Peptides against a protein of PDB entry 6RGO. Designs and how they scored, part 261

Target 1, 392 residues: chain A of PDB entry 6RGO
Amino acid sequence: MALKLLGFNQDATCFSVISSNKGVTIYNCDPFGKCFELEKSTSNDEELDFLVEMLFSTSLIAVVDKTIGASKRKKLKIVNTKRKATICELTFPHEIMDVIMNRKIICVVLKSDQIFVYDISCMKLLRTIDVRGEKLKSTSKFRNSEAVGDIGVRVSLSTDNNSILCYSSYSKSDKENAPLNDIVVFDALKCIQINVLPAVHQSNIVCIACSPDGMLMATASEKGTIIRVFKTIDTENDEPILVNEFRRGSRPSRISEMKFNHDNTLLACVGESDTIHIFALPVTTTEADANEDDTLQQSSHSLSSSINGLQYISKGLANRFGKIIVSKIPTQSQQRHVAYIKIPENAKYRIGFPKDTTNTIHICGEDGNYLVYSIPRNEVGPCTLVKSNTFD

## One batch from the design tools (peptide; made by RFdiffusion4, then SolubleMPNN)

Design b2_p21_7_s1 (from b2_p21_7, 11 letters changed)
Fold by OpenDDE base, seed 2:
Structure b2_p21_7_s1 (fold): chain B 392 residues (1-392), chain A 21 residues (1-21)
Amino acid sequence: as target 1 above (392 residues)
Amino acid sequence: MKKEIEEAEEILKKLEELAKK
């Protein structure tokens, strides 16, 4: 049977899949098992496509039926899984491309490059962000989006109540073909733009991850060779702070998903490559935890010396036009993965970090494997398989 | 966990009350 992965929920306690014969199934990770099934509404042999976003381990899901020929591609359903009932249905002017949520906010991304921001508690529209309208105000030329294929606005939302929304925006370039290579950081609750990171990649951004607390974001372009991690809110001299630049690989390969762990110490990425990469982030020592053991200090010193080299490069390339060309950090200062997982070639995988174990990663594949790996702390190497389950 | 479930049950209740209007 063809499986299609929808992904993990915010805390990696559940994951969602499309089965060609059954429709949408939600699995619980621990104990492993089916927790919800949405039956296929159509008897047709049409390839099922859905968006499903789950609110943590709750009975609240957002569902979009994206199946070809379905008039439903513009409809968002809020479903109570315990009652098997649609609570709310919203219809949009354009096809829904993505849906993200937390305990406060639902964001709906449309094919029109619009982001609709809702208060989840009452489904009140708080803001419509028009990423094209912002571009048109900044650039004289209309780009018909129909010609850009799979390149659209990408979004990520913090899982906390601060509700920091990161989205890709069009660069202020006089070129007819301005790339989606800017990032906007937006307070989704207050509906205020907090920050703008210009030209964070040379090509369109295809993947964004926000940290759970909304303090960090990771970005990857169509090339998927370099991942950049920025502070979301904090700036240095009104300039964006690049925290890390990671090298996934030398060969171009699309990154489909990135995730931070719950303490912002790890960033994982997955995509079209045979390898899930896990990168270590610098631990921001908040002064409060200064009382526990000296053994972690030695690893931080080696990372801090490389970070100080990164800060020095940011000051030099203030181009006269306020375009932070994120200086090509010399290829020598690009950090590599600290851990990896080998996955089958051509198998699509999704990733999630559980809240309770910062050194554990959950993965699931379209091959029907749900796998739990332990991440090595003190060495660079493969992750260790801890648990495996299969699903159909 | 308990608080997160309670918050989501409250959201679900509010949405169900909205759907009845």
Scores: peptide ipSAE 0.330, ipTM 0.880, DockQ to the pose 0.793
Fold by OpenDDE base, seed 1:
Structure b2_p21_7_s1 (fold): chain B 392 residues (1-392), chain A 21 residues (1-21)
Amino acid sequence: as target 1 above (392 residues)
Amino acid sequence: MKKEIEEAEEILKKLEELAKK
């Protein structure tokens, strides 16, 4: 059967899939099984397309039917899965491209590069963010919207109540074809812009992940070779703080999803490659616990050779992009432990981190596999398969 | 978990009350 993955919920307790024959199915991860089905409204052999965003393990879902005609693609339904009832329906002026939520906020991304921010408790519109801004109203050259295939505004929302929204924005370059390579950090509750990270990549940003607490964000460009991790709120001399830069690979490959674990110690990425990558984040020791023992002098020797290549890239980027103060990441060889999972070629996978087990990752594939992996601690290597289930 | 479910059930209740107006 043709399966399309919609992804995991915020705590990786459930995942959603589209089945060509059935419509939308939501699976529970533990115990594994179907918890909800949304039947297709039409008997036609039309390719099913949906957006489904679930509020944690609750009966609240947001649904967009993208299968049939321009009218349904503009409708957001809030559904109670226990009652199988639509509670609220909103209609937008343009096609819905993405929907994200937490316990406070729903954000709706439109094909017009607009973000609608709602209070979830009353579906009151708090803000409309126009990412194109007022400047692009004057140049009546409608970019033939056909060729802008896969590049649009990307968003990520913190899963906490602080509701930190990160979104990609157009660079202020007077070029008719400005890339979506800026990031805006926005307080979705207060409706205030907190920070702007200019030109975080050379090309369009195609993937963003916000940490659960909203303190970190990860970004990847169309090249998908470099992942950058920034602080969201904190700045140093009004400049963005780059916490980490990871290399996924040498070959270009699109990243479709990134996620932080619940304690901000791991960042996972998945995409078009045969490999899910998991990067270790350095624990930001707050200065308080600096008093304990000197004794871990353990042997620094062997892995020195591969890290030297990263020093050269930093000097060249600093001159053209405003001083990204790469804070002196102490040249302590914090071995950026990288774990990995091999996945079938051309199989689309989605990732999720469960809350209770920070060294566990959930993955699901369009091949019908739901897999639970253990992540190795303090080592570079493969993840260990712990559980496997199949779905149809 | 329990608190998140309770908060979402309260949200659902508020939304259902709005849909009746």
Scores: peptide ipSAE 0.347, ipTM 0.887, DockQ to the pose 0.836
Fold by OpenDDE base, seed 4:
Structure b2_p21_7_s1 (fold): chain B 392 residues (1-392), chain A 21 residues (1-21)
Amino acid sequence: as target 1 above (392 residues)
Amino acid sequence: MKKEIEEAEEILKKLEELAKK
């Protein structure tokens, strides 16, 4: 059967799949089994397409039926799975591209590059963020967004109650074709912009992950070769703090999902490649125990290699082009993965980190495999398979 | 609307009660 993965919930206790024959199925991870099924609304052999976002292990789900016609693609249903009842239905002016939630907030991303932020407790609209709105003052041209592929606004929300929303935004370049390569950090509860990270990649951002606590974010461009990790809130001299720069690979490959573990010590990524990569984040040791004055006199051999040469580009013509302050992201040493999982090249996988086991990763594939891996602590190497289950 | 909000609040309240344990 053709399976389409919808992904894990926030704590990786459940995952959702579309089965071409059954509709939406939600699986519990432990004990493994079906916990909810949403039957097809139609008997037609139409390719099923849904968005399903589950609120942790609760009976609350957000559902968008994308299978049939432009009208259904604009409807968000909030469903109580225990009652099998629609709680509320919201209709949007444009197609829903993504839905993300935590215990406080629902964010709805539209094809119009708008983000609707709701208080989940009362379904009250708190904010409409228009990611195009800063540009729309200049160019009334409806980009027929039909021809520009799967590049839209990307979002990630912290799983905690702080509700830090990270989203991709258009760079301030006067170019009609400015990339979605800025990140905005937004307090979704207070409806305040906290930070703006300009030009974090050279091309469009296609994947964002926020840490569970909202203190970190990871970004990847359409190249998917480099992953950057930033602090979300903290800045140094009004500049973004780059925490890590990870190299996934040398070849371009789209990253579809990234996740932090619960304690922000690991970042996993998955996509079109045969490999899930897991990266270690530096533990911010609180400065207390740095008293071991191990004065390893690493002799500073001054490789004073004279990169003198490129002084002379003449002063003259610099006036008219507005300084595109390409924020020089600090050149950090590109780190490799600390762990990996090999996956079938032809199977899409999704990833999740369980809360209770920081060195465990849950993965599920369109091949019908649900797999639990242990992540090595002290060595660079493959993850160890701990548990496997199959689903249909 | 009002009953729908009450049902969402009951789910959230139960979740908050579970998260305190």
Scores: peptide ipSAE 0.238, ipTM 0.771, DockQ to the pose 0.062
Fold by OpenDDE base, seed 5:
Structure b2_p21_7_s1 (fold): chain B 392 residues (1-392), chain A 21 residues (1-21)
Amino acid sequence: as target 1 above (392 residues)
Amino acid sequence: MKKEIEEAEEILKKLEELAKK
């Protein structure tokens, strides 16, 4: 049977899948088992496609039926899984591309490059963000790319109550083919733009991850060779702060998902490659509790040859052609993974970090494997498999 | 966990009350 992964919830306590025969199934991670099933409404051999966004381990889900030929691709359903009941239904002018939520807001991304921001408590529209802006509305060339993989707006939302929304935006270049290589940082509660990171990659951004607290953001382009980590709010001399630049690999490979762990010490990435990569972030020691006494000389041989080349993204020289070139961190200062997981080739995997165990990663595959790995802290190497389960 | 479930159950309740109007 063909499985399609929908992903983990915000705290990796549940994941959702589409089964061709059953419809949507939600699994609990611990104890492992089915917690909800949404049956297929049609007997047809149509390839099922859905969006399912969970509110943590709760009975609140947002569902979009994206099945080809379905009249429902513009409809968001809010469902109570305990009652098996639709609470409300919203209809949009365009196809829904993505849905993200936390305890405060729901964001709905449309094929029109619009983001609708709702207060989850009352489903009141707070803001419509038009990522194309008013000037680009005149070029009604919908990219008629029926091409599998159309470059749309990408979004990520902090899982905390601060509700920091990061989204990809078009560069200010007057070119009909402006890349989606800018990032906007938006306070989704106050409906205020708080930062803009221009030209963070040379090509379109295809993956974004916001940290749980909204203080960090990771980005990857279509090339997927380099991951950049930025501060979301803080700026130096009105310029974006680049915290890290990671090298996933030398060969181009699409990154489908990235996640921070709950303490912002790790960043994981997965995609079309045979390897999940885990990167270490610098621990911002809050200088607060330097109370004097305990001289325990734990010789932490920090194998961090942290080349602390915090290279600020210097103002990209706008060359005579209006291309902002982000100053690249020298390839020598690009950090590699600290840990990895090997996965089957061509198997799609999703990743999640559990809240209570910062050195543990949950992964699930379209091969029907749910796997729990321990991440080594003191050495560079493979993750250790701790638990495995199968699903259908 | 318990507080997060309570907050989401209160969100669900508010949404169900809105859907009845």
Scores: peptide ipSAE 0.330, ipTM 0.880, DockQ to the pose 0.815

Design b2_p21_7_s2 (from b2_p21_7, 11 letters changed)
Fold by OpenDDE base, seed 5:
Structure b2_p21_7_s2 (fold): chain B 392 residues (1-392), chain A 21 residues (1-21)
Amino acid sequence: as target 1 above (392 residues)
Amino acid sequence: NEELRKEAEEILKKLEELAEK
């Protein structure tokens, strides 16, 4: 059967899939098993497409039927999985591209490059963010998005109650072909823009991950060779703080998903390559007060990789040709993965970090495999398979 | 988990009560 992965929930306790014969299925990770099914409404051999966003392991889900020919691509349904009932339905002016939620808010991304921010508790609209801005509304040229694939606004939301929303935005270039290479950081509860990171890549941003606490963001461009990690809120001399720059590879390969673990010590990425990469982040030890005493010689061979804090000088020199030149970060500062997982070639995988085990990663594939890996702590190497299950 | 489940059940109940009006 053809499987399509929808992904893990916020804490990797559940994942969702589309089965061509069954419709949408939600699996629980531990104990492993089917916990919910949304039956196929039509007997037609149409390729099913859905968005499903879960509120953790709760009975609240958001569903969009994206099936081709369905008039439902503009409809968001809030479903109670325990009752198998639609509780709320919202209709949008344009096709829904993405849906993201936490305990406080739902964000709905439209094909129009608009983000609708709702209070989840009452489905009240808090804000409409127009990423194109007022000036670009006059150019009615919808990018004919049929030929140039998934270039749209990307979003990520913190899983905490602070509700930090990171989204890709168009650079200030008056050109019809401005890249989606800026990041906006937005307090989705207060509806305030906190920060703007200009030109974080040379090309469109295709993947964003926000940390669970909203303090970090990871970004990848269409090239997928470099991942950049920034602070979301803090700035240094009005410039964005680059925390890390990671090299996934030398060959271009699309990154489809990135995630932080719950303590911001690891960043994982997956995409079109045969390898899931896991990167270590520097632990910001909050200087707990160094009271003097206990001389415990724990020979922590901390690999003191001198992570010289790279001041990312975003000197976006607009050259005379209106190209934003992102300053070339020295290739010497690019860190490699600390761990990896090999996956089948051409298999689409999704990733999740469980809350309780910071050195464990959950992965699932369109090959019908759900896999749990242990991440090595003290050495660079492959992850160890701990558990495996199959689904259909 | 149990707190989140209760919060989601309360949200779903409020949304149901709003859709019936």
Scores: peptide ipSAE 0.505, ipTM 0.921, DockQ to the pose 0.874
Fold by OpenDDE base, seed 2:
Structure b2_p21_7_s2 (fold): chain B 392 residues (1-392), chain A 21 residues (1-21)
Amino acid sequence: as target 1 above (392 residues)
Amino acid sequence: NEELRKEAEEILKKLEELAEK
């Protein structure tokens, strides 16, 4: 049977899949088992496509039927899984490309490069962000985005109540084909733009991850060779703060998903490659938790001495032609993974970090495997398989 | 978990009450 992965929820306690025969199934991770099933409404042999976003382990889900030929690709359904009932239905002017939520906010991304921001508690529209319209105000030329099938606005939302929304935006370029390589940081509750990170990659951004607390953001371009981590809110001299630059690989390979762990110490990435990569982030010691073990301080000190070579993205390297060339961190200063998981080359995987165990990662595959790995702390190496389950 | 479940149940209830109007 063809499985299609929808992904993990915010705390990796559940994951959702599409089964060609059953429709949408949500699995609980611990104890492992089916917790919800949405039966296929159509007898057609059409390839099922859905968006499903779950509010943590709750009975609240957002569902979009994206199946080809379905008039439903513009409809967001809020479903109570306990009652098996649709409680709200919203219709959009364009096809829904993505849906993300937390305890406060639902964001709906449209094929029109619009982001609709809703208060989840009442489904009140707080803001419509027109990423294309913002570009057109800055650059007089329409992109017919219809021709570039796979490049759209990417979004990530903090899982906390601060509701920091990071989204890809079009660079201020007079080129008809200005890439989606800017990032906007947006307070989704206050509906205020709080930061703009210009030209964070040379090509379109295809993957964004916000940290759970909204303080960090990871970005990857179509090349997927370099991952950049920035502070979301904090700036230095009105310049974006680049915290880390990670090298996933030397060969181009698309990154489909990135996730931070709950304490912002790890960043994982997955995509078209046979390898999930896990990177260590520098622990910003806030002075308060000075009591725990000396062993992590030695690794942070050696990392901090190498981080002092991370040149801030200074506006001063804006060459006379307005190209903010992100100062290429010397290739030697690019950090590698600290851990990895080998996955089947042809199987799509999704990743999630559980809240209670910062050194474990949950993964699920279109091969029907749900796997829990332990991440090594003291060495660079493979993750250890701790638990495995199968699903259909 | 229990607090978040209650919050989601309250959200769902409010949305049901809005859909009935």
Scores: peptide ipSAE 0.436, ipTM 0.907, DockQ to the pose 0.870
Fold by OpenDDE base, seed 3:
Structure b2_p21_7_s2 (fold): chain B 392 residues (1-392), chain A 21 residues (1-21)
Amino acid sequence: as target 1 above (392 residues)
Amino acid sequence: NEELRKEAEEILKKLEELAEK
């Protein structure tokens, strides 16, 4: 059967899939099993396409039927899975491209490069973000999105209550073909722009991940060779906003998904390559005033990979085009993965980090495999398979 | 998580009560 993965929920306790014969199925990870099914409404052999966003392991899901006709592709349904009932239906002016949620917020991304931000508790619209802005309304050349592949606004939302929204935006370059290579950081609750990170890649951003706490974001471009990690908030301290630069590979390959673990110590990425990469993040020790006493010789094997390559671009070169935040980190100082998982060639996989086990990763494939891996702590190497299940 | 389940049930209930008005 053709499976299409919709992904894990926020805490990797469930994942959702489209089965060509059944419709949408949600699986529980532990104990492994089917927990919900949305039956196919049509007997037609039409290719099923859905967006499904689940609120953790709850009975609340957002569903968009993308299978049939332009009308359904514009409808968001809030469904109670326990009742098998649509509770709320919203209709948008344009096709829905993405839906993301947490306990407070739903964000709906449209094909028009608009983001609609809702309070989940009442489905009240808090903000419409127009990523093109007012000036580009005159360039009524909607890129006829038939020919230009999956280049659109990308979003990620913190899974916590802070509700930090990161989204890709067009660079302020007067060029008609400005890339989606800026990042905007937005407080979705207060509806305030917190930060703008200009030109974080040379090409369009195709993948964004926000940390669970919203303090970090990861970005990847169409090239998918470099992953950059940024602080979301400008600290008053002259600390660099760019905290890490990771090298996934030398060959261009699309990254489809990135995830932080729950303690911000790991970043995983998956995509069109045969390898899931896991990177270690430096723990920002907040120097809490360690009072003197307890001499626990934790042998800090300082994997102080000397981040000597973050040249402080001195404050002086305020060139006319704003602060170039992204120093070219020398290719030699780019960190590699600390762990990896080999996946079948051409198999699409999704990733999730469980909350309770920071060194465990959940993965699922369109091959019908649900796999749990242990991440090595002390060595660079392959992850160890701990559990496997199959689904159809 | 029982707290999250309860919160989602309360949200769903409020949305039902809003859709009936």
Scores: peptide ipSAE 0.509, ipTM 0.923, DockQ to the pose 0.911
Fold by OpenDDE base, seed 4:
Structure b2_p21_7_s2 (fold): chain B 392 residues (1-392), chain A 21 residues (1-21)
Amino acid sequence: as target 1 above (392 residues)
Amino acid sequence: NEELRKEAEEILKKLEELAEK
């Protein structure tokens, strides 16, 4: 059967899939099994397409039926899975492209490059963010959104109550074809813009991950060769703080998903390549517990590559000739993965980090595999398969 | 509308009660 992966929930306790014959199925990860099914509303042989965002392991899901025509693609349903009942319906002016939530906020991304921010507790609209609105002051031309492929506003939301929303925005360029290569950091609760990271890549950002606490953000462009990790809130001399630059590969390959683990020590990425890459983040050792004593010369080559935070010196002078001088971080500072998982080339995979086991990753594939891997701590190498289950 | 809001509030309340444990 054709499976389409919708992904893991925020804590990787559940994942959702579309089965062409059954509709939407939500699986529990441990104990492994079906926890919810949403039957196909129509007997038509139409290819099923849904957005499903689950609020952790709760009975609250957001559902968008993208299968049938422009009308349903504009409708968000909030469903109580225990009652099998729609508890709220919202209709949008444009097609829904993405839905993300935490315990406080639902964000709805539209094909119009608008983000609707809702208080989840009452489904009250807090803010409409118009990502094009900053640009619409200059260019009246409706980009025929048909010809430019799967490039739209990307979003990520912190899973905590701080509700840090990171989204891609259009660079301030007089060019008709400004890329979506800026990031805006937004407090979704207070509805305040916290930070703007200009031109973080040379091309459109296609993947964003916010850390669970909202303190870090990872970005990848259409090239998917370099992943950049930034602080979200903190700035140094009003400039964005680059924490890490990771090299996924030398060949261009789209990254479809990135995730931080719950303690911000690992970043995983998956996409069109045969490899899930896992990168180590520098643990900010709070200087406190350097107790002097144990001089044990374990030559732990701590890969304390002291990533000297390369201050992006924004040389503000280059405005005249429309060359976005993305300051290339020296290739010498580009870290490789610390761990990896090989996956089938033809199977799309999704990733999730469980809360309770920071060195464990959950993955699921359109091949019908749910896999749990242990991540090596002290060596660069493959992850070890710990558990395997199949789904249909 | 009001009954449906109460359901969402009950779900959220239960989530808050589970986050405090």
Scores: peptide ipSAE 0.409, ipTM 0.847, DockQ to the pose 0.062

